# Designs tried in a protein design run: peptides against a protein of PDB entry 4N78. Part 68

Target 1, 186 residues: chain A of PDB entry 4N78
Amino acid sequence: HFQVICRLLGYQGIAVVMEELLKVVKSLLQGTILQYVKTLMEVMPKICRLPRHEYGSPGILEFFHHQLKDIVEYAELKTVCFQNLREVGNAILFCLLIEQSLSLEEVCDLLHAAPFQNILPRVHVKEGERLDAKMKRLESKYAPLHLVPLIERLGTPQQIAIAREGDLLTKERLCCGLSMFEVILT
Target 2, 155 residues: chain B of PDB entry 4N78
Amino acid sequence: MAELQMLLEEEIPGGRRALFDSYTNLERVADYCENNYIQSADKQRALEETKAYTTQSLASVAYLINTLANNVLQMLDIQASQLRRMESSINHISQTVDIHKEKVARREIGILTTNKNTSRTHKIIAPANLERPVRYIRKPIDYTILDDIGHGVKW

## One batch from the design tools (peptide; aimed at target 2 R107 G110)

Design b2_p25_7 (made by RFdiffusion4)
Pose (drawn by RFdiffusion4):
Order: structure tokens, then sequence, then C-alpha cells
Structure b2_p25_7 (pose): chain A 186 residues (1-186), chain B 155 residues (1-155), chain P 25 residues (1-25)
């Protein structure tokens, strides 16, 4: 699903959705969640020590039950507080997961662009062979596929300018050195 | 474009009227052969001149049509090339707009991004100079090696 | 000819537009 969502939305669609999810998280955190956090903070026990081991686990469980009885009995703790928090969590997970799908989508695009952009994988080296001497030979094999230099050789200025822009866009992807989940959290 | 204007404004309309002129001039020439036969004292001679005019009328109508047909074809060939060049230009404009729309989209998501500081190194990196193997040499106990540390006491 | 010049100008303007690496943090 995320894979399809990434393809159909593109960069512009994903960006707007992320910007809008930030507005939703802001609306919830500074809104209903904040109201209920301030309310439950008063219902909270002003102080609450951690009992020594001596008291034993059963007495510690009884102590936490009494100290947190008003939280446990709060009627809207699930239907409101947990619900709102789940929505914020899902919004964060969407941003993380959608970025991962975008990364997979960008890397595959790049793999297909590599033959037309003079990007060769490491070649096997037998005895008496140097990669330096061999990689350059392989580059000659795929020389007719190097797109930009071919168009600069036979193309019109207009075709050349358009080729340079398109080649820049093809090789520059977010997965090459950029990320978003960090900015989302910040 | 100059050859097209010449075809559209003069050579085609001109060669076309030259065809209309043939329409009117031939009906005159048909009457003349009938009149020249009637006035002719020599019916055989007048028939041979009618035949001459018939053959000449045929050669003329075939020439006028051929000339006009070549012009119409040249016009269509030129117009076909115009559409070929125009499509090429429209395609470049389209590619240019696509590049622009993509730059706009990437600018919009670029706001939500930062550098991912990732690097690549080796599993093990040996030091530039490996530790020298130090030989063991016996030496006596010396109770004076600490005399210069702090407030020593020499003996 | 004039249409080709206009298209060259348009291509130059599109080449000068910022991208995601210009606005990234």
Amino acid sequence: as target 1 above (186 residues)
Amino acid sequence: as target 2 above (155 residues)
Amino acid sequence: AEAEEKLDELIEEVAEMPTMFDVAH
C-alpha cells in the first residue's frame, strides 16, 4: 500500500501529506491531549515513592493500586487519552514508513539509470588483471550508452540543455544523502 | 515559408486560372475548326488543321494539369514538414515544463529534509606504526629512579 | 526563429530554479 501511495503522490503529494500530518499532531498535542494531560496531572498523586524491596512485590502492587486509583478509574482514559495518542502515533509511523517506501522507490529508479549515467558495478579480477585497467575498458563498452555525452555530441543546444536538467534530476534522489524523519520529530 | 507563400498566393491560383482559360479558349478553338472547315475550300486541308489543333489541345490540357498537380504536392509536402518541426518544438516545451514541475515538487519536500550523516570505513584499521618489539635486558634494582619526582632524597 | 529564442530563454529560467538541496536543512 505504501509503495503505491508513494508512486501516485510523488514528491509533492508526500510533502503536503507530511506537512498536513504535522498540523494534525500539533492540533492534538496542543489541543485535546494537552487538556487531558493538565487534567490528569492534578489527579496524579503529588508524590509517590518507590517502596523498598523489603515490602515485597505484592505489597508494592497494592501500594501502586492505591496511589494510582484515580488514574485507573478515570472514565475517558481509553476512549479519549489513548485514542488521541494512537492517532499521533499512527501519524508518526506513516511518516517513517512512507519515507522508507520512497527510499526503495528512489534506489530502484537509480539502478535503471546507472547504465545511461556511466555507473558500473565492481568487476571480477583474474590474475594479471588490474581493475584500473579493466574498469576503463568496461567503460568503453558502455560508452555508447552514456546519454549526456552523446547528446552533447549530436544534439541541438535545446536538446542538450534539456538533457542536462533531466540527467540532474535522475541522479539526485533523497536516498543519496537526505532524510525526513529527523525533521519530523524536530 | 517563402516557397509556401509563392505557392499559395500566385503559382497555384495562377496555374489554376490558366486552366480556366483553357476552358474558355478551347471552346473557341472548337468553334474555329468548325468555322474554318465551313469556309474552307479544301476540306481535307481543313481537317488536317483540326487534327493539329486537337492534338495541340490535348498536349496543352495535360501540361497544365501536370504543372498544377506538382504545385499542390509541393504544398502538402511543405505543410507536412511544418507539423514535423512544430511537434518537435511542442515536445521540447513539454519537457521543459515537466522539468519545472518536478523542481517545484522537489523544492516542496526539500524543506522536510536534512543531511543523513552516514559514512563508510573498514572493519579494522591498523595503526600507521606498529608497536616495536622491545628486547628484555636485565638491570639491577635502583632505589634512586624516583629521586627526581617530588621532593626526593639522595643518598 | 523568435519562437526558438523564447524557448531558450524559458529553458534558462527553468535551469536557475532552486531544488531540494538548496532548501534542505

Design b2_p25_7_s1 (made by RFdiffusion4, then SolubleMPNN; from b2_p25_7, 14 letters changed)
Fold by OpenDDE base, seed 5:
Structure b2_p25_7_s1 (fold): chain B 186 residues (1-186), chain C 155 residues (1-155), chain A 25 residues (1-25)
Amino acid sequence: as target 1 above (186 residues)
Amino acid sequence: as target 2 above (155 residues)
Amino acid sequence: MAQEEELMKMIEEVSKLPGFRDVAK
């Protein structure tokens, strides 16, 4: 599903969705969640010392239950605050999965474009074969597929300009060094 | 432009008119040949004359048809060439627009990106003494200890 | 593993190309 979403939305659509998700997350964090956190901080025991181990597990549990009674009885915490936290979590996960899916699509595009852009894979050299000779053969084999040089030789000035721009856009991808998810986490 | 206009306005209509006129002329020639053959005392001469007119008429019609056909083909070739040029221009514009849209889209998403910190993955130096993983024996938490704690309804 | 390594190398090579931000300018 995320791959399909990435293909359908493209860079622009993904940008819009990510921006809106960031707004939603910001709104949830700075609004409802912040308010509940402030309230929780107010009702939180100022001094919560670990009870002596001599009281045993039941005594320790009762101690914490008593100390946190006001928090446990805060019904809105479970119904509203935790729901908002789930929404934030889902938004973060969505962003992560979109970025991963986009990266996969970009990598696939780069791989598909590689033969046309004079980007040759490293050939596995069998024992006894010269890497250089194999590489030269590979270069010679794919030389006719080099799009930009081909268009530069046969195309109009306008076609050459478009081909160069297209080549540049094909080579430059987000997955090469940029992260959206890191921006979301900051 | 001028050539196409000449073909459309003058040459092709003119050729069509010539063919129509040729039809009328052929009818006259046929009538002449028939009458000449009937009235002539020298039937052989009349026949030879008819053959000559027939050959000439066929050649004339063939020439007219060929000329008209060539003009129509030339017209179509010129139009096809014009359409190809227009298509090329449209494609160029379309590609330019698409590239522009892509650049805009990339700028928009680029604002939402930061450089990946290649965190130097510190070589996790495996501690030399792999302490034998203390077999975590998961002692089942006996929750029965909690059965007497709380105001819950003992069902 | 070999394909992944090759992919990583390609990404590294592409990363040396003028950056995504530079073309967007």
Scores: peptide ipSAE 0.040, ipTM 0.713, DockQ to the pose 0.043
OpenDDE base, seeds 1, 2, 3, 4: peptide ipSAE 0.012, 0.006, 0.015, 0.013; ipTM 0.694, 0.702, 0.670, 0.695; seed 3 fails the geometry check

Design b2_p25_7_s2 (made by RFdiffusion4, then SolubleMPNN; from b2_p25_7, 13 letters changed)
Fold by OpenDDE base, seed 4:
Structure b2_p25_7_s2 (fold): chain B 186 residues (1-186), chain C 155 residues (1-155), chain A 25 residues (1-25)
Amino acid sequence: as target 1 above (186 residues)
Amino acid sequence: as target 2 above (155 residues)
Amino acid sequence: MSMEEELMKLIEEVSKLPGFRDVAK
């Protein structure tokens, strides 16, 4: 599904969606969640010391239950605050999955363009074959497919310019060194 | 442009008119030949004259048709060339626009990106001791160990 | 040769065909 979304939206659409999601997340964090956090801080026990281990697990649990009674009884925490946190979480996950899907699409595009851009895969060398010789053969095989040099030789100046720009755009992909998700986490 | 205009406005219409006039003239020639044959005492001479006129007329018509056809073909070639040039121009513009749109889109999404900190790939130091592939002895998973884990209805 | 000349030659050749002689007879 995310792959389809990436294909349909393209870079621009993805950017718009991501921006809007960031706005939503920001709104949730700075608004409702912040308010609940402030409220929780107010009702939080000022002094919550670790109970003595001698009380055992049940006693410790009861202690914390008692200390956090006001928080546990805060019904809106479960209904509203946790929902907002889920929404934030979903937004983060969405961004992650979009980035991953986009990266896959970009890699596919790069792979498809590679023969036309003189980007050759590393070939498996069988025992006894020289890698260099095999690579040279491969280069020779795909040399006629090199689009930019071909257009530079046969094309108009305008076509050459477009070809170069297209080549550059094809090579410059986000997956090569950029992360969107890291920005979202910041 | 001047050549195309000449073809469209002068040569082709002129050729069509000439062909039409030729049709009218052929009718007159036919009438003449018929009358001449009927009135002539020397039928053989009249026939030879008719043959000559027929040959001339056919040649003339053929010439007119050929000329007109060539002019039309030339016109079409010029138009085809113009269309190809227009197509090329449109394609160029389209490509330019697409590239621009793509650049804009990339800038927009780029704002939402940061450089991947190539975290120093900790050299996965291959553990020096390649532990001999411990032959994975498929120990049957004793699932009975899980019998006590979960709210399963103890029969 | 002009197309006209070629056509004239063709017509001349056709006129020499036996079928045309019989109609003139």
Scores: peptide ipSAE 0.019, ipTM 0.673, DockQ to the pose 0.006
OpenDDE base, seeds 1, 2, 3, 5: peptide ipSAE 0.016, 0.014, 0.018, 0.017; ipTM 0.665, 0.660, 0.652, 0.662; seeds 1, 5 fail the geometry check

Design b2_p25_7_s3 (made by RFdiffusion4, then SolubleMPNN; from b2_p25_7, 13 letters changed)
Fold by OpenDDE base, seed 2:
Structure b2_p25_7_s3 (fold): chain B 186 residues (1-186), chain C 155 residues (1-155), chain A 25 residues (1-25)
Amino acid sequence: as target 1 above (186 residues)
Amino acid sequence: as target 2 above (155 residues)
Amino acid sequence: SAEEENLEKLIQEVSALPTFRDVAK
């Protein structure tokens, strides 16, 4: 589903969606969640010591449940605060999944374009063969498929310019070094 | 453009007119040949003359048709070439627009991106000081402070 | 007769039309 969304929206559509999600997340964090957190911080026990390890994991859990019982039982936390936190969580997950899907799509595009852009995969060298010789053979094999040089030889100046720009746009992808998700987390 | 105009306005219409005129002339020649054959005492000579006129007339018509056909073909070739040039121009514009749109889109998404930092896993250093367990006295928390926060239905 | 004159003119016009032989030259 996310892959389809990425294909349909393109870079522009994804940018718009991400911007709006960031606004929503910011609004939730700075608004309702912040208010609840401030209030909770005020009512939080000033001294919450780690129970002795002798009580084991269940005992420690019960201890914390007991300490936080009054807070957990507050109905508004479940209905409003936790809902907002869920929304934030969903937004973050959505952004992550979109970025991952986009990255996959970009990688696929790069792989498909590679033979036409003089990008050759590393060939597995059998024992005794020179890597250089194999690479030269591959280069020679795919040389006629290099789009930009081909157009430079056969095309009009305008076509050459367009081909070069298109080639550059094809090579420059977000997955090569950029992350949207890291921006969202900051 | 001048050549196309000449073909459309002069050569092709002129050729069509010539062909129609030729048709009319052929009919007259046929009538003449028929009458001449009937009236002539030398039927063989009249027949040979008729054959000569027929051959000449057919050759002339064939020439006119060929000339007209070639002019029409030339006209079509010129028009096809013009259309191809227009198509090329449109394609160029379309591609330019697409590239521009893509660049804009990439800029827009680019502002939402940062460099992938290979985050070195910072070792979370656990604080060493085991604080002594203090007896927790349960104080009732007054949550009335939260009553003004949110769209709570004022009961 | 006027008809004979017209016919002679027509014959001359047809005779003046290029033949296939003339085009092949």
Scores: peptide ipSAE 0.019, ipTM 0.600, DockQ to the pose 0.006
OpenDDE base, seeds 1, 3, 4, 5: peptide ipSAE 0.015, 0.011, 0.027, 0.019; ipTM 0.590, 0.583, 0.606, 0.600; seeds 4, 5 fail the geometry check

Design b2_p25_7_s4 (made by RFdiffusion4, then SolubleMPNN; from b2_p25_7, 12 letters changed)
Fold by OpenDDE base, seed 3:
Structure b2_p25_7_s4 (fold): chain B 186 residues (1-186), chain C 155 residues (1-155), chain A 25 residues (1-25)
Amino acid sequence: as target 1 above (186 residues)
Amino acid sequence: as target 2 above (155 residues)
Amino acid sequence: SALEEELMKLIEEVSKLPTFRDVAK
């Protein structure tokens, strides 16, 4: 589903969606969540010591549940604050999944474009074959597919310019070194 | 441009008129040949003359048709070439616009990106002091401070 | 009738002549 969304929206659409999500997240964090957190901090037990590990997970959980009983029983916390936190969480997950899907798509694009851009894959050399000879054969095989040199030879100046720009745009992808998710986390 | 205009305005219309006129002329030639054959004492000679006129007339019409056809073909070729040039121009503009749109899109998404940093996972250090659980004393919490926040219930 | 037949034959022969388009191919 996220792959389809990425394909449908493209870079422009993804950017718009991400920006809007960031606004929503910011609004939730700085608004309702912050206010609830401040209130919770005020009513939080001043001294809450970590129980001994010997109590085990159930005992530790029960201990914290007892310490926070009044907070946990607050109905508005469950209905409003936790809902907002879920929304924030969903937004973050959405961004992560979009980035992952986009990265996969970009990698595929790079792979498909590689033969046309004089990017040769690492060839597995069988025993007895010279790597250099195999690479030379591969280069010779794909040489006619090199788009930019071909257009430079046969095309108009305008076509050459477009081809070069297209080539550059094809090579420059987010997956090469950029992350959106890290920005969302900051 | 001048060649196309000449073809459209002069050569092709002229050729069509010539062909139409040739039809009228052929009818006259046919009438002449028929009358000549009937009136001539030497039927063989009259027949040969008729054959000659027929051949000439057919050759003339063939020439006119061929000339007209070639002119039409030439016109179509010129028009096709013009259309190809227009198509090329449109394609160039379209590609330029697409590239521009892509650049804009990439700039916009680029603002939302940062360099991939290898986040060093911090080692969680466990606290050394095991403290005994403090007896829970229930104190009433005043939540009225939240009544004005969101969809809180006023009690 | 004889003249018409000869004329029709002549027309048929002329119609079989290749056009310039055919020669240019």
Scores: peptide ipSAE 0.021, ipTM 0.606, DockQ to the pose 0.007
OpenDDE base, seeds 1, 2, 4, 5: peptide ipSAE 0.015, 0.016, 0.013, 0.011; ipTM 0.605, 0.612, 0.618, 0.634; seeds 1, 2 fail the geometry check

Design b2_p25_8 (made by RFdiffusion4)
Pose (drawn by RFdiffusion4):
Structure b2_p25_8 (pose): chain A 186 residues (1-186), chain B 155 residues (1-155), chain P 25 residues (1-25)
Amino acid sequence: as target 1 above (186 residues)
Amino acid sequence: as target 2 above (155 residues)
Amino acid sequence: EEELEEKWKFASENAEEFVKEVLNE
């Protein structure tokens, strides 16, 4: 699903959705969640020590039950507090997962562009062979596929300018050195 | 464009009227051969001259049509090439707009991004100078090696 | 605008090396 969502939205669609999810998270954190956090903070026990081991685990469980009774009995703790937090969590997961799908989408695009952009994989080296001397030979084999230099040789200035822009857009992808989840959290 | 204007404004309309002139002039020439036969004293001579005019009328109508047909074809060939150049220009405009729309989309998502500081190195990196193997040499105990450290006491 | 150009310049410098790494894998 995320793979399809990435393809249909593109960069502009994904960006707007992320910007809008930030507004939703902001609305919830500074809104209903904040109201309930302030309310439950008062219902909270002002102080709560961690009992020594001596008291034993069953006596510690009893102690936490009494100290946190008002939290355990709070009627809207699930239907509201947990619900709102789940929505915020899902919004964060969407941003993370959608970026991962975008990365997979960009790297596949780049794999297909490599033959037309003079990008060769490492070649096997036998005895008496140097990659330096061989990679250059392989580059000659795929020389007719190098798009920009061919258009600069036979193309019109208009075709050349358009080729340079397109080539730049094809080789520059977010997965080459950019990320978003960090900015989302910040 | 100059050849097209010449075809559309003069040569086609002109060659076309020259055809209409043939329409009117031939009906005169048909009457003249009938009159020249009637006035003629020599019926065989007047028939040979009618034949001459018939053959000449045929050669003329075929020439006028051929000339006009070549002009119409040249006009269509030129117009076909115009559409060919125009499509090429429209395609470049389309590619340019697509590049722009993409730049706008990338600018929009670029706000939500930062550098991912990732690098690549080796599993093991040996030091520039490996540790020299130090030979063992016996030396006596020396109770004076600490004399210069702090407030020593010489003996 | 300058920060965006610097981000895209950084990504462009790494594009060739990144694709080579994936092809080798």

Design b2_p25_8_s1 (made by RFdiffusion4, then SolubleMPNN; from b2_p25_8, 14 letters changed; failed a check: too like the target's own chain)
Amino acid sequence: DKRLEELFAYARERADEFTREVLDA

Design b2_p25_8_s2 (made by RFdiffusion4, then SolubleMPNN; from b2_p25_8, 15 letters changed; failed a check: too like the target's own chain)
Amino acid sequence: DKRLEELFAYALSRADEFTQQVLDE

Design b2_p25_8_s3 (made by RFdiffusion4, then SolubleMPNN; from b2_p25_8, 15 letters changed)
Fold by OpenDDE base, seed 3:
Order: sequence, then structure tokens, then C-alpha cells
Structure b2_p25_8_s3 (fold): chain B 186 residues (1-186), chain C 155 residues (1-155), chain A 25 residues (1-25)
Amino acid sequence: as target 1 above (186 residues)
Amino acid sequence: as target 2 above (155 residues)
Amino acid sequence: DEKLEELFEYALSRSDEFTREVLDK
């Protein structure tokens, strides 16, 4: 699903969605969640001492349950505050998954473009074969596929310009060193 | 453009008119030949003359048709060339627009990005027991798994 | 092709002349 979303939206669509999600998250955090947190802080017991270990785990739990009874019974906390937190969480997860999906797509694009850009994979060398010889052979094999040099040789100036721009756009991807998710977390 | 206009407005219509006129003329020539043959005392000579006129008339018509056909072909070639040029121009514009749109999109998404902090490899304090480096068996990355993913050219 | 064109032009010219001669007659 996320891969399809990435394909459908493209960079622009993803950007718009992420921006809107950030606005929503900000609104939720600064609005409803903040208000509930403030309210909870006001009703929080000022003095909550650790009960004696002698009460055992059940007794300690009951103690805290009693101390926090007013908070636990606050119905709006469960229905509204937790829902908003879920929404924030979902937004974060959405952004993460979109970024991951986009990165995969970008990597695939880079891999597909690689032969045309003189980016050759490291070839596995069998025992007895020289890596250099294999690489040279591979280079020679794919040399005719080098798009930019080919267009530079055969194309019009306009075509050359477009080919260069296209090559640059193909090489420059977010996955090469950029993270959207880190921005969202900040 | 001037050549195409000349072909469309003058040469081809002119050729069509010439061909039509030739048809009318051929009918007259045929009538003449028939009458000449009937009235001539020397039928053999009249026949030879008729043959000559027939051959000449056929050659004339063939020429007119050929000329007209060539002009039409030339017209079509010019038009085809114009269409190809127009197509090339449209493609160029389209590509330019697409590149521009992509650049804009990338700028927009770029605002939402930060550089990946390569986490400085915390010195993995080598646990005292150096587990034998599991020989990284380079499993050949099967890139075929990626063949169906992305907008790249499927090889 | 050039020879044919010349022949055709010649034939055309003669045809036109003949047609004129026959029609003027």
C-alpha cells in the first residue's frame, strides 16, 4: 500500500501529505493533548510515596490504583486524549513507512539507471579470474548504454541539456543521504 | 513553407487541370484519328499515324500523371517533415516541463528532509570473546527482486 | 528518371502542338 501511495503521489504529493500531517500533529500536540496533560498534572497526587515492599506487587498496584483513581476514571482521557495520541502515533508511523517505501523505490530506480550511467556493480570474481579483467569486460559491454555520452555525441544541444538534467535528477535521490523522518521527529 | 504552398495552390491544382484538359484533348484526337482513317485512301498510313498519335497521347498522359504524382509525394514528404519537426518540438517542451515539475517537487520534499546523521559507529567495544567473524558469505544480491519495483526500465 | 522526364516533356510538347494543330484545323 505504501509503495503504491508513493508511486501515485510522487515527491510533490508526498511532500504535501507530510506537511499536512505535521500540521495535524502539531495541532493535536499543542491543543488537546497539551490541555489534557496540564489537567492531569493538576490532579496528579502531589505526594505519592512508594509503598513498602511488604505489600507485595498486588498491594502496591492497588495502592497506585487508589492514588490514581481520579485519573483512571477520567473518561475523557481515554476517549479523547488517547485517541489523539493514537492519531499522532499513526501519523508518525505513516511518515516512517512512506519514507521507507520511497527509499526502496528510489534505490530501485538507481539500480535500474545504473547501467546507463556507467555505474557498474561489483562483480563476483570466481577463483582464478582477475577482477580487473571482468570489470573491463563489463565496462565494455555496457559502454554503448551510457546515455549521456551517447546523447552528447549524437544529440542536439537541447537533447544534451535534457539528458544531463535527467541524469542529475536520476542520481540525486533522497535515499542517498536525506531523511524525512528525522525532521518529523524533531 | 513556400514550396509547400506552391505545391498546394499551384502545382497540384494545375496538374489536375492539365490532366483534365488532356482527357478532353485525347477525345478530340481520337475523333480525328477515326475520321482520318475512314477518309484516307491509304489505310496503312492512316493507321501508322494513328498509332503515332496514340503513343504520343499516352506518353503525355503518363507524364502528366507522373508529374502530378511526384508533386503529391513531395507535398506529403514536406508535410511529414513538418509534422516530425513539430513532434520534436512538442517532445522537447514536454520534457522540459517534466524536468521542471520534478525539480519543483524535489524542492518541496527537500524542505522536509535533513541529512542522515551517519551515526558514528560507536566503537563497538569488541566483546572480549571475539566471536569468530562469521565469514560474510556474500550472498549474491538477487536484484531480480527489484525488477518489478520502481519506474525504471524493465530490462 | 531524367531521360524519362525528358521524353515525357518532349511528348507533352508535341502532344500539345498536335492538339493545337488538330483543333485549329
Scores: peptide ipSAE 0.022, ipTM 0.644, DockQ to the pose 0.005
OpenDDE base, seeds 1, 2, 4, 5: peptide ipSAE 0.023, 0.023, 0.020, 0.022; ipTM 0.662, 0.665, 0.663, 0.653; seeds 1, 2, 5 fail the geometry check

Design b2_p25_8_s4 (made by RFdiffusion4, then SolubleMPNN; from b2_p25_8, 15 letters changed)
Fold by OpenDDE base, seed 1:
Structure b2_p25_8_s4 (fold): chain B 186 residues (1-186), chain C 155 residues (1-155), chain A 25 residues (1-25)
Amino acid sequence: as target 1 above (186 residues)
Amino acid sequence: as target 2 above (155 residues)
Amino acid sequence: DKRLEELFEYALSRADEFTREVLDS
């Protein structure tokens, strides 16, 4: 599903969705969640002493249950605050999955473009074969596919400009060094 | 452009008119040949003359048709070339727009990105002094130290 | 092709001459 979303939205659509999600997350964090956290801090016991070990595990549990009774009984915490936290969590997960899917699409594009951009795959050299000879053969095989040099020789100035810009846009992908998810976490 | 205009406005209409005029002239020639044959005392001569005019008339019509056909073909070739040029121009504009849109999109999404922190694998410089793993002597946690801090409810 | 054109032109010229002769009698 996320791959389909990435293909349909493209960079523009993904950017818009991510911006809106960030706004929603910011609104939830600075609004409702912050208010509940402040309220919880006010209701939190100022001094929580460790009970004596003599009470055993059941007694210790009852002690903490009593200390936190006001928090546990706060109905709005369970219904509203936890729901908002779930929404934030879902938004974060959505961003992560979109970035992963986008990275896969970008890698596929780079791989498909590689023969046309003079980007040769690493050739597995069998024992006894010269790497240089194999690379030279591979270079010779794909040399006619180099799009930009071909257009520079045969194309109009306008075609050359478009080819160069297209080549640059193909090479410059987010997966090469950029992360959206890291921005969301900051 | 001038050549196409000449073909459309002068050569092709002129060729069509010439063909129409040729039809009218051929009808007159046919009438002449018929009357000449009927009135002539020498029927053999009249027949030979008719054959000559028939051959000439056919050659003339064939020439007019061929010339007109060639002009129409030339017109179509010029128009096809113009369409190809228009198509090329449209494609160029389309590609330019697409590149521009892509650049805008990349700027927008770029604002939402940061450089991937290549975790420099800090070489955990093993401290040279392998501090002998201090045998974690599990000292039993003497929980009695906490006996004085807790308000035990004396039941 | 040039010879055919010349033949056609000759045929046209003779047809025109004939047409003129027939119309002028």
Scores: peptide ipSAE 0.020, ipTM 0.645, DockQ to the pose 0.004
OpenDDE base, seeds 2, 3, 4, 5: peptide ipSAE 0.021, 0.022, 0.019, 0.019; ipTM 0.650, 0.644, 0.629, 0.648; seeds 2, 3, 4, 5 fail the geometry check

## One batch from the design tools (peptide; aimed at target 1 C176, target 2 R107)

Design b2_p26_1 (made by RFdiffusion4)
Pose (drawn by RFdiffusion4):
Order: sequence, then structure tokens, then C-alpha cells
Structure b2_p26_1 (pose): chain A 186 residues (1-186), chain B 155 residues (1-155), chain P 26 residues (1-26)
Amino acid sequence: as target 1 above (186 residues)
Amino acid sequence: as target 2 above (155 residues)
Amino acid sequence: SPLESIHSSDDDLEQVLEEELTQLEE
């Protein structure tokens, strides 16, 4: 699903959705969640020590039950507090997962562009062979596929300018050195 | 474009009217052969001149049509090339717009991004100078090696 | 590598657009 969502939305669609999810998270954190956090903070026990081991685990469980009774009995703890937090969590997961799908989408695009952009994989080296001397030979084999230099050789100025721009857009992808989840959290 | 204007404004309309002129002039020439036959004293001679005019009328109508047909074809060939050049120009405009729309989309998502500081190194990196193997040499106990450290006491 | 395309000028494309429109007008 995320794979399809990335393809149909594109960069502009993904960006707007992320910007809108930030507004939703802001609305919830500074809104209903904040209201309930302030309310439950008062219902909270002003102080709560962690009992020594001596008291045993069954006596510690009893102590925490008593100290946190008002939290355990709070009627809207699930239907509201947990629900709102779940929505914020899902919004964060969507941003993370959608970026991962975009990264997979970009890397595949780049793999198909490599033959037309003079990008060769490492070649096997037998005895008496140097990669330096061989990679250059392989580059000659795929020389007719190098798009930008061919158009600069036979193309019109208009075709050359359009080729340079398109070539730039094809080789520059977010997965080459950019990320978003960090900015989302910040 | 100059050759097209010449075809559209003069050579086609002109060659066209020259055809209309043939329509009117031939009906006169048909009457003249009938009159020249009637006035003719020599019926055989007047028939041979009618035949001459018939053959000439045929050669003329075929020439006028051929000339006009070549002009119409040249006009269509030129117009076909115009559409060929126009489509090429429209395609470039389309590619340019596509590049622009993509730049706008990338600028929009670029706001939500930062550098991912990732690097690549080796599993093991040996030091520039490996530790020299130091030979063992016996030497006596020396109770004076600490005399210069702090407030020593020499003996 | 960052996206240098978003910081690039559109001058060459504007020239291409103008030249292609002139050719259509002609």
C-alpha cells in the first residue's frame, strides 16, 4: 500500500501529507492530549517512592495499586488518552514508513538510470588484469549509452539544455544524502 | 513560409483561373471550327485545322491540370512539415514544463529534509607505524631512577 | 548528495521556451 501511495502522490503529494500530519500532531499535542495530561497530572500522587526490595514484590504491587488508584479508575483513560496517543503514533509511523517506501522507489529508479549515466558496477578481475585498465574498457563498451554526451554531440541547444536538466533530476534523489524522519521529530 | 504564401496567394489562384480561362476559350475555339468549316471553301482543309485545334486543346488542358496539381501537392508537403516542426516545438515546451513542475515538487519536500551523515570505511584500519619489537636487555635494580621525581634524595 | 536542482536557475529553460514560442509564431 505504501508503495502505491508513494507513486501516486509523488514528492509534492508526500510533502503536503507530511506537512498536514504535523498539523494534526500539533493539534492533538497542544489540544486534547495537553488538556488531559494537565488533568491527570493533578490526579497523580504528588510523591511516590520506589519501595525497598524488603517489602517484597506482592507488597510493592499492592503499594502501586493504591498510589495509582485514581489513574487506574479514570474513566476516559482509554477512550480518549490512549486513543489520541494512538493517532499521534500512527501519524509518526506513517511518516517513517512512507519515507522508507520512497527510498526503495528512488533506488530502483537510479538502478535503471545507471546505464544511461555512465555508472558501472565492479567487474571481476582475472590474473594480469587491472580494474583501472578494465573499467575504462567497459566504459567504452557502454559509451554509446551515455546520454548527455551524445546529445551534446548531435543535439540542438534546446535539446541539450533539456537533457542537462532531466539528467540532473534523474541522478538527484533523496536517498542519495537526505532524510525526513529526523526533521519530523525535530 | 515565403513559398507557401506564393502558392496560396498567386500560383494556385492564378493557375486556377488559367483553367477557367480554358473553359471559356475552348468553347470559343469550338464555335470557331464550326464557323471556319462553314465558311471554308476547302472542307478537308477546314477539318485538318479542326483536328489541329482538337489536339492542341487536349495538350493544353493536360498541361494546365498538371501544373496546378504539382502546386497543390507542394502546398500540402509544406504544411505537413509545418506540423512536424510545431509538434517538435510543443514537445520541448512540454518537457520544459515537466521539468519545472518537478522542481517545484522537490522544493516542497526539500523543506522536510536534512543531511543524513553516513560514511563508509574499512572493517580494520592498521596504524601507520606498527609497534617495534623491543629486545630484552637485563639491567640491575636501580634505586635512583625516581630521584628526579618530586623531592628526591640522593645517596 | 543534496538536491542541487532545487537551487539551480531556470534561465536556460526560459530561453528554450522563448525560442520554441518564436518558432511557433513564425

